# Designs tried in a protein design run: peptides against a protein of PDB entry 5KEZ. Part 284

Target 1, 320 residues: chain A of PDB entry 5KEZ
Amino acid sequence: NVAIYNPFRPWWERYQPVSYKLCTRSGNEDEFRNMVTRCNNVGVRIYVDAVINHMCGNAVSAGTSSTCGSYFNPGSRDFPAVPYSGWDFNDGKCKTGSGDIENYNDATQVRDCRLTGLLDLALEKDYVRSKIAEYMNHLIDIGVAGFRLDASKHMWPGDIKAILDKLHNLNSNWFPAGSKPFIYQEVIDLGGEPIKSSDYFGNGRVTEFKYGAKLGTVIRKWNGEKMSYLKNWGEGWGFVPSDRALVFVDNHDNQRGHGAGGASILTFWDARLYKMAVGFMLAHPYGFTRVMSSYRWPRQFQNGNDVNDWVGPPNNNGVI

## One batch from the design tools (peptide; made by RFdiffusion4, then SolubleMPNN)

Design b2_p28_4_s4 (from b2_p28_4, 20 letters changed)
Fold by OpenDDE base, seed 3:
Structure b2_p28_4_s4 (fold): chain B 320 residues (1-320), chain A 28 residues (1-28)
Amino acid sequence: as target 1 above (320 residues)
Amino acid sequence: SMDKELAEKYRENQKFFNERLKEAFKAN
């Protein structure tokens, strides 16, 4: 991915790929392979956060400032390490003045325009689908158990399916023959927008962001909410079907206040309430559970927003 | 919609976040 130095190596640079090389701040491919093997050998499975909707930001300077030194040129849409070119992006499809998503009530913009400047891949193209599938299959062959599909809301469900249909079965060294990768899709659906979580049920599970948002309000006793109201927690609260839900109290976005859920989201910063929420989540049968493991950073609130929400995990000069 | 207010807040936060990202990109 792109190496960002202003601010200094933020967490979100990881979501700006310039190649599908397994060479990042966390290590190289050999180290990753070793980790996956060691984890699988003791029954711990690995699920990769796959960034396949986009490449890096449009405004990022061209060059080799990336975690693996790969050259890239956002201006010309040149990513030779893949390779991608100008033919592989949705620039011609997006009709907004900025080239970015401007209206989330326009599903076409949400899917075909750039997410805050991130170059939007033309996932309708078989070439693009194949390059992504190759990346994911390489990971599957290494031994990962499945994927979180980042920014799934910004991809057409059919395009996702086309990619998933190209995927290998899981590595038989650790998984039963014929096993399929576990797929869960990051879709932010709090209502009020045309894109729905149900659009993605056919591809796998989806993130249920209403879960953390509502649970936060309940445990915080906001708006008159009470724990007793959780009697019909799950589908009874309008959440997606349990067998399609990936549930969590917080994630890396909404714990920083700029994701879905706002201030209601409980995090490790609110230790007591957070433990209550996580405990409840783990005890309740609704959905597939995910527990967040995060870190502290020097929060500085200005006008209700943390100006240091970019800070990544503890690192050694950018290397984790 | 079920969570209209939350959805509106999300969009507001996203806009703010996007502006910050754009500034960061220009600085690089």
Scores: peptide ipSAE 0.017, ipTM 0.398, DockQ to the pose 0.701
Fold by OpenDDE base, seed 5:
Structure b2_p28_4_s4 (fold): chain B 320 residues (1-320), chain A 28 residues (1-28)
Amino acid sequence: as target 1 above (320 residues)
Amino acid sequence: SMDKELAEKYRENQKFFNERLKEAFKAN
């Protein structure tokens, strides 16, 4: 991914890929392979956060300022380490003046235009699908158990399906023969927009962002909500079917006050209430549960916004 | 996925998200 130095190595630089090389601040491919093997050998499975909707931001300077030193040129859409060229992006398909998503009520924009400047891959192209599948299959062969598909809302479900259809079975050294990778898709659906979580059920599980948002409101006793109302928690609250739901109290985005849920989201900053929420989540049978492991950072609020929301995990001069 | 620009956009749209949440509660 790109190496960002202003601000200094933010967490979100990881979500701006320039290649599919397993070479980041977390380590190199050999180290990753070693970790996966050791984890699998003791029954701990690894799921990769796969960024396949886009490459890096269009405004990033060309050069070799990346975690693995790969050259890239956002201006010309040149990513030779893949390789991708200008033919592999949706620039010509997006019809907005800026090239970015401007209207989230337009599903076509949401999927064909750039997410805040991030160069949008043309996932309708078999070449692009194959390059992504190759990346994911390499991980599968290493021994990962599945994937979180980042920014799935911004990809056409059919394109995702086409990629998934190219995937290998899981490594038989650790998984039963014929096992398929576990897929869960990040889709923010709180209603009011044309794209629905149900559009993605065919590909695997989806994130249920209503879960953390509503649970937070209930535990905080906001808007007259009561714990007794949790009697029919799950589908009774309008959530997706349990077998399609990936549930969580918070994630890295809304922990920083961004995205779905807003201020209702409980985090480690609210220790007591957060423990209550996590305890409830783990006790209740609805959905597949994900527990957050995060870190503290020096929050600095200006005009209601944390100007340090970019701060990544504890590091030694940028090295994790 | 998120970057600095996305964070700013989400902050701007937070009111919209909250309104959607309120609507969801009314539907319960």
Scores: peptide ipSAE 0.018, ipTM 0.443, DockQ to the pose 0.038
Fold by OpenDDE base, seed 1:
Structure b2_p28_4_s4 (fold): chain B 320 residues (1-320), chain A 28 residues (1-28)
Amino acid sequence: as target 1 above (320 residues)
Amino acid sequence: SMDKELAEKYRENQKFFNERLKEAFKAN
């Protein structure tokens, strides 16, 4: 991915890829392979956060300032390490003046325009689908069990399906023959927008962001909500079907306090309430559960906003 | 995914997200 130095190596640089090489501040391919093997050998499965909607930001300077040292040029849409060119992006499909998403009530913009300047891949093209599938298949062959598809809301469900149809079966060294990768898609659907979680049910599970938001509100006793109302927790609260739901109390985005779910989201900063929420989630049968493992950073609030919400995870490798 | 600009957008839309939550509760 792109190496960002202002601010200094933020967590979100990981979501600005310039190649599909397994070489980041988290480690190299050999280290990753070693981890996957060790985990699989003791029954711990690995799921990869796959960034396949886009490449890096259009405003990033061209050069080799990347974790693997690969050259890239956002201005010319040149990513030779893949390779991608100007033909592999949705620049011509996006009809907004800026090239970015300007109206989230326009599903076409949400899917065909750039998410905050991130170069939007033309997933309608078989070439692009194949390059992504190659990346994911390499991971499958290493021994991963599945994927979180980042920014699925910004991809057409049919394009996602086309990619998934190209995926190999899981590695038979650790999984039964014919096993398919576990897929869950990040879709932020709190209502009020044209894109719905149900659009993606055919591809796998979907993140249910209403879960953490509503649970946080209940535990915080906001809006007159009571714990007794959790009797019909799940579909009874308007959530997606249990067999399509991936549920969580918080994630890396909304634990910063201003993402999907807003201030209702409980995090480790609210230790007691957070433990209650996580405990409830693990005890209740609704959905497939995900527990967050995060880190502390030196929060500094200015006008209600943490100016250090960019701080990346602890790193022992220095400047990598 | 998120970057600094997206984070700022989320902060700006904080009220909007809260309203969405209110609507979600009305569905109950």
Scores: peptide ipSAE 0.019, ipTM 0.405, DockQ to the pose 0.038
Fold by OpenDDE base, seed 2:
Structure b2_p28_4_s4 (fold): chain B 320 residues (1-320), chain A 28 residues (1-28)
Amino acid sequence: as target 1 above (320 residues)
Amino acid sequence: SMDKELAEKYRENQKFFNERLKEAFKAN
C-alpha cells in the first residue's frame, strides 16, 4: 500500500493499495505464510481484510513511496505491479463533477464513483475480476479461511459474485476437501439509503452495524432503553437474518466516531460498559461474532473531533 | 459451506443463551 508520511503512517494508509503484494508494515509474505501455518496448526483460522474496491487516492504523488517499493502513478492510473491501467478504472463511468461520490442516495454514484478520492476499480471487467481473484486465491492457497471484503457497499453485488466464483477451495492441508472461503462483506446499512445489506446476502455474511449502535444505546441507558428490551435481540430489532450477520460492538472506524453508530458505540475507552456489551454479544446466539482488539492513542479533541483519529497501532518508526 | 456450518453451530447453542449470559456478566 501507499506509505503516507503526513500524518505519519496513519492506519488508513493500509486501505490504499498499489499492488497485491503481501508486503506491508506488518511484515512480508514469508512472515505472513509462517503465521498462517502456525495458526492453522493449532486451529486458529485467518480471515483477510481484502481491499478490492479501489486502489490508492487519486491525489497521491507518483513514485515508489509504498510499503513494498512498487512504483505507481495515480494520476495516470498506472499500477504496473498488478498491472492496472486507465482502462481498469471507472473514471469514465462516474458522472459526478468531482469524480467522487457526492450523493449516497444515488446507488450508481456509490458504486461507480470514487470513495473519498480512492481510485475506483472497474469491477465489471473480467480482467479486473481475475486480478483480484488471483490475489485472493494466492491467500487461499497460503491457507487463509476467508475474507472480509472492504467497502462492499461500493461494489456491485454481481461483480463481487463474479470474483467469488473464481476462488479456489480452501487449502486441504487444514480444511476438508471442497471447503469454500468464509465471506463477510462490510456494508454500512442503518437505513435511509438505497443500498441495502440484503443486496449482498447472496455473496456471504454482511456486517450488521445496527448491532453495536443499538447495543451501545441500551447499555448506556439512553433514550429510556432498558436491558429487558433485549429479549428479542436480533431479527426482532430489525437486524438482518442471523445467518447473514457478522456482529461486533465496535470497529476501527466507529471507535473514532466515524461511520455508523456515533457516540453510542461502546469502546475500550469505557471499559466496564464495553466488557458488558462484549460479554452479552458472545453469550447471545445472534449472528457471527467479531471481537475487537485495539489500542490507545493520544486523543486530542478540537471542536468535538479527535485530531489524532489517524493514529495507527503502536509501531517502531512505522514498522508494526 | 463453512459459513453454513458455522451458522448452524450458533443456532444449536441458542438454548444455552441464558446460562451463557449469566456467566458472561459474572466474568466482567
Scores: peptide ipSAE 0.024, ipTM 0.474, DockQ to the pose 0.017

Design b2_p28_5_s1 (from b2_p28_5, 14 letters changed)
Fold by OpenDDE base, seed 1:
Structure b2_p28_5_s1 (fold): chain B 320 residues (1-320), chain A 28 residues (1-28)
Amino acid sequence: as target 1 above (320 residues)
Amino acid sequence: SWEETHEAWYNAGFSLARLPVEMRKRYA
């Protein structure tokens, strides 16, 4: 991915890929392979956060400022490490003046235009689908168990399906023969927008962002909400079917206060309430649960906003 | 129903309180 130095190596640089090489601040491919092997050998499975909707921002300077040193040129849409060219992006398909998503109530813009300047891949093209599948298959062959698909809301469900249809079975060294990768898709559906979580049920599970948001309000006892209201927690609260839901109290985005859920989201900063929420989540049968493991950063609030919300995970290796 | 009313209320509150979720990548 792009190496960003202002601010200094933020967490979100990981979501600006310039190649599919396994060489980031988290480690190199050998280290990753080693981790996957060690984890699988003791029954711990690995699921990869796969960024396949886009490449890096259109405004990033061309060069080799990347975690693997790969050259890239956003201006010309040149990503030779893949390789991608100008033919592999939705520039001509997006009809907005800026090239970015301007109206989130327009499903076509949401899927065909750039998410905050991130170069939008033409996932309708078999070539692009194949390059992504190759990346994911490489990970499958290493021994991962599945994927979180980042920014699934911004991809057509059919394009995702086409990619998934190209995936190998899981590595038989650790998984039963014929096992398929576990897929969950990041779709932020809090209502009010044309794109719905149900659009993606055919591809796998979907992140249920209503879960953490609503649980937060209940645990916080906001507006007279009571624990007794959780009697029909799950589908009774308008959530997606349990077998399609991936549930969580917080994630890295909404932990920083401005994502889906807003101030209702409980985090480790509110330790007691957070433990209550996580405990409830783990005890309740609804959905497939995910527990957050995060880190502290030096929060600095200005006008109600944390100006240090960019701070990345602890890294003292001094190399990558 | 209670659930429908609660959902409508909650969604309205979200709309007033939250930034667009896609802003998480605003530094691109």
Scores: peptide ipSAE 0.031, ipTM 0.546, DockQ to the pose 0.044
Fold by OpenDDE base, seed 5:
Structure b2_p28_5_s1 (fold): chain B 320 residues (1-320), chain A 28 residues (1-28)
Amino acid sequence: as target 1 above (320 residues)
Amino acid sequence: SWEETHEAWYNAGFSLARLPVEMRKRYA
């Protein structure tokens, strides 16, 4: 991915890929393979956060400032380490003036335009699908159990399916023969937009963001919400079917969120309430649960926004 | 409304979090 130095090595640089090489601040491919093997041998499975919707930001300077030293040029859409070229992006397909998503009520913009400047891959192209599948298959062969698909809301479900159809079975050294990778898709559906979580049920589980938002409101006793209302928690609250839901109290993004929805989210910053929420989540049968492990950072609020929300995990001069 | 909450949260808290500081100012 891109190595960002201003601010100094933020967490979000990880979500700006320039290649599918397994070289990051977390380690190299050999170290990753070793980790996966050791984890599998003791019954701990690995799920990769796969960033396949886009490459890095369009405004990033060309060069070799990347975690694996690969050259890239966002301006010309050149990513030779893949390789991708200008023909592999949706620049000509997006119809907005800026090239970015401008209207989230327009599903075509959400899928075909750049997410806040991130170069949007043309996932309709078999070439692009194949390059992504090769990346994911390499990980499967190493021994990962599945994937979180980042920014799934911004990909057409059919394109995702086409990629998934190219995937190998899981490594039989640790998984039953014929096992398929576990897929969960990041889709933010709080209602009010045309893109629905149900659009993605055919590809695997989806993130249920209503879960953390609603639970936070209840635990905080906001808007007259009561714990007794949790009697029909799950589908009764308008959530997706339990067998399609991945649920969580918080994630790395909404720990740094703002607004009404962001404010309702419980995090480690509110330790007592957070423990209550996590305890409830783990005790309740609804959905597949995910527990967050995060870190503290020196928050500095200016005009209601934390200017240090970029701060990544504890590191030694950028090395994790 | 949930729609308003989502828009505010997504635009200010989610999408902007992935942008360099210099670019985030354009979307604030």
Scores: peptide ipSAE 0.024, ipTM 0.600, DockQ to the pose 0.111
Fold by OpenDDE base, seed 2:
Structure b2_p28_5_s1 (fold): chain B 320 residues (1-320), chain A 28 residues (1-28)
Amino acid sequence: as target 1 above (320 residues)
Amino acid sequence: SWEETHEAWYNAGFSLARLPVEMRKRYA
């Protein structure tokens, strides 16, 4: 991914890929392989946050300022480490003046235009699908158990399916023969927009952002909400079917106050309430559960916003 | 504004744009 130095190595730089090489702030490919092996050997499975919707921002300077040193040129859409070129992006398909998503009520824009300047890959192309599949298959062959698909809302479900159809079975050294990778898709659907979580059920599980939002409201006792109302928690609250849901109390985005669910989201900053929420989540049978492991950072609020919400995990001069 | 304060983050694709319209309006 790109290396960002202003601010200094923010967490979100990881979501701006310039190659599919496994060289990041967390280590190199050999170290990753070693970690996956050690984890699998004790029954801990690894799921990769796969960024496959886009490459880096269009305004990032060309050069070799990346975690693996690979050259890239966003301006010319040149990513030779893949390789991608201008033919592999949706620049000509997006019809907005800016090239960015301008109207989230237009599903075509949401999927064909750039997410805040991030170069949007042409996932309808078999070449692009194959490059992504090669990346994911490399990870599968290393021994990962599955994937979180980042920004799934911004990809056509059919394109995702086409990629998934190219994937290998899981590594038989640790998984039963014929096992398929576990897939869950990040889709923010709190209602009000044309793209729905149900559009993606065919590909795997979907993040249920209503879960943390509503649970936070209840536990905070906002708007007269009561714990007793959780009797029909799950589908009864308008959530997706349990077998399609990936549920969580918080994630890295909404810990910073601007994610889906807003101020209702409970985090480790509200320790007691957070433990209550996590405990409830783990006790209740709805959905596939995900527990957050995070870190403290020096929050500085200005006009209600944390100006340090970019701060990444503890590191040694940028290296985790 | 949020966009000004978090310009780098916004441009990195983790802006409020990822949120539903109603949520974006609330946090804008």
Scores: peptide ipSAE 0.031, ipTM 0.585, DockQ to the pose 0.232
Fold by OpenDDE base, seed 4:
Structure b2_p28_5_s1 (fold): chain B 320 residues (1-320), chain A 28 residues (1-28)
Amino acid sequence: as target 1 above (320 residues)
Amino acid sequence: SWEETHEAWYNAGFSLARLPVEMRKRYA
């Protein structure tokens, strides 16, 4: 991915890929293989956060400032380490003046235009699908158990399916022969927009962002909510079917006040309430649970916004 | 903004209507 130095190595640089090389702040491919092997050998499975909707931001300077030193040029859409070129992006398909998503009530914009400037891959192209599948298959062959698909809301479900149909079975050294990768898709659906989480049920599980938002409201006792109201928690609260839901109290985005859930989201900053929420989540049978492992950072609020929300995990000069 | 829209929608749509009929009778 792009190496960002201003601010210094933010967490979100990881979501700006320039190649599919396994060479990042976390280590190189050999180290990753070693980690996956060691984890699998003790029954701990690895699921990769796969960024396949886009490459890096359109405004990033061309050059070799990347975690693996690969050259890239956002301006010309040149990512030779893949390789991608101008033919592999939705520049011509997106009809907005900025090239970015401007109206989230327009499903076509949401899927064909750039998410906050991130160069949008043309996932309709078999070439692009194949390059992504090759990346994911490489990980599968190493021994990962599945994937979180980042920004799935911004990809057409059919394109995702086409990629998934190209995937190998899981590595038989650790998984039963014929096992398929576990897929869960990040889709932010709180209602009010045309894209629905149900559009993605055919590809795997989806994130249920209503879960953390509503649970936060209840635990915080906002709007007169009471714990006793959780009697019909799950589908009874309008959530997706349990067998399609991946649930969580917070994630890296809404932990920083971004997007789904707003101020209702509980985090480790409110330790007591957070433990209550996480405990409830783990005890309740609804959905597939995900527990957040995060870190403290020096929050600095200006006009209600944390200006240090970019701060990444504890590191040694940018290396985790 | 996108975030504001979602927050507004969430707040507007969240109500005691999510409770089962039996609970609404007790708490409404």
Scores: peptide ipSAE 0.008, ipTM 0.472, DockQ to the pose 0.027

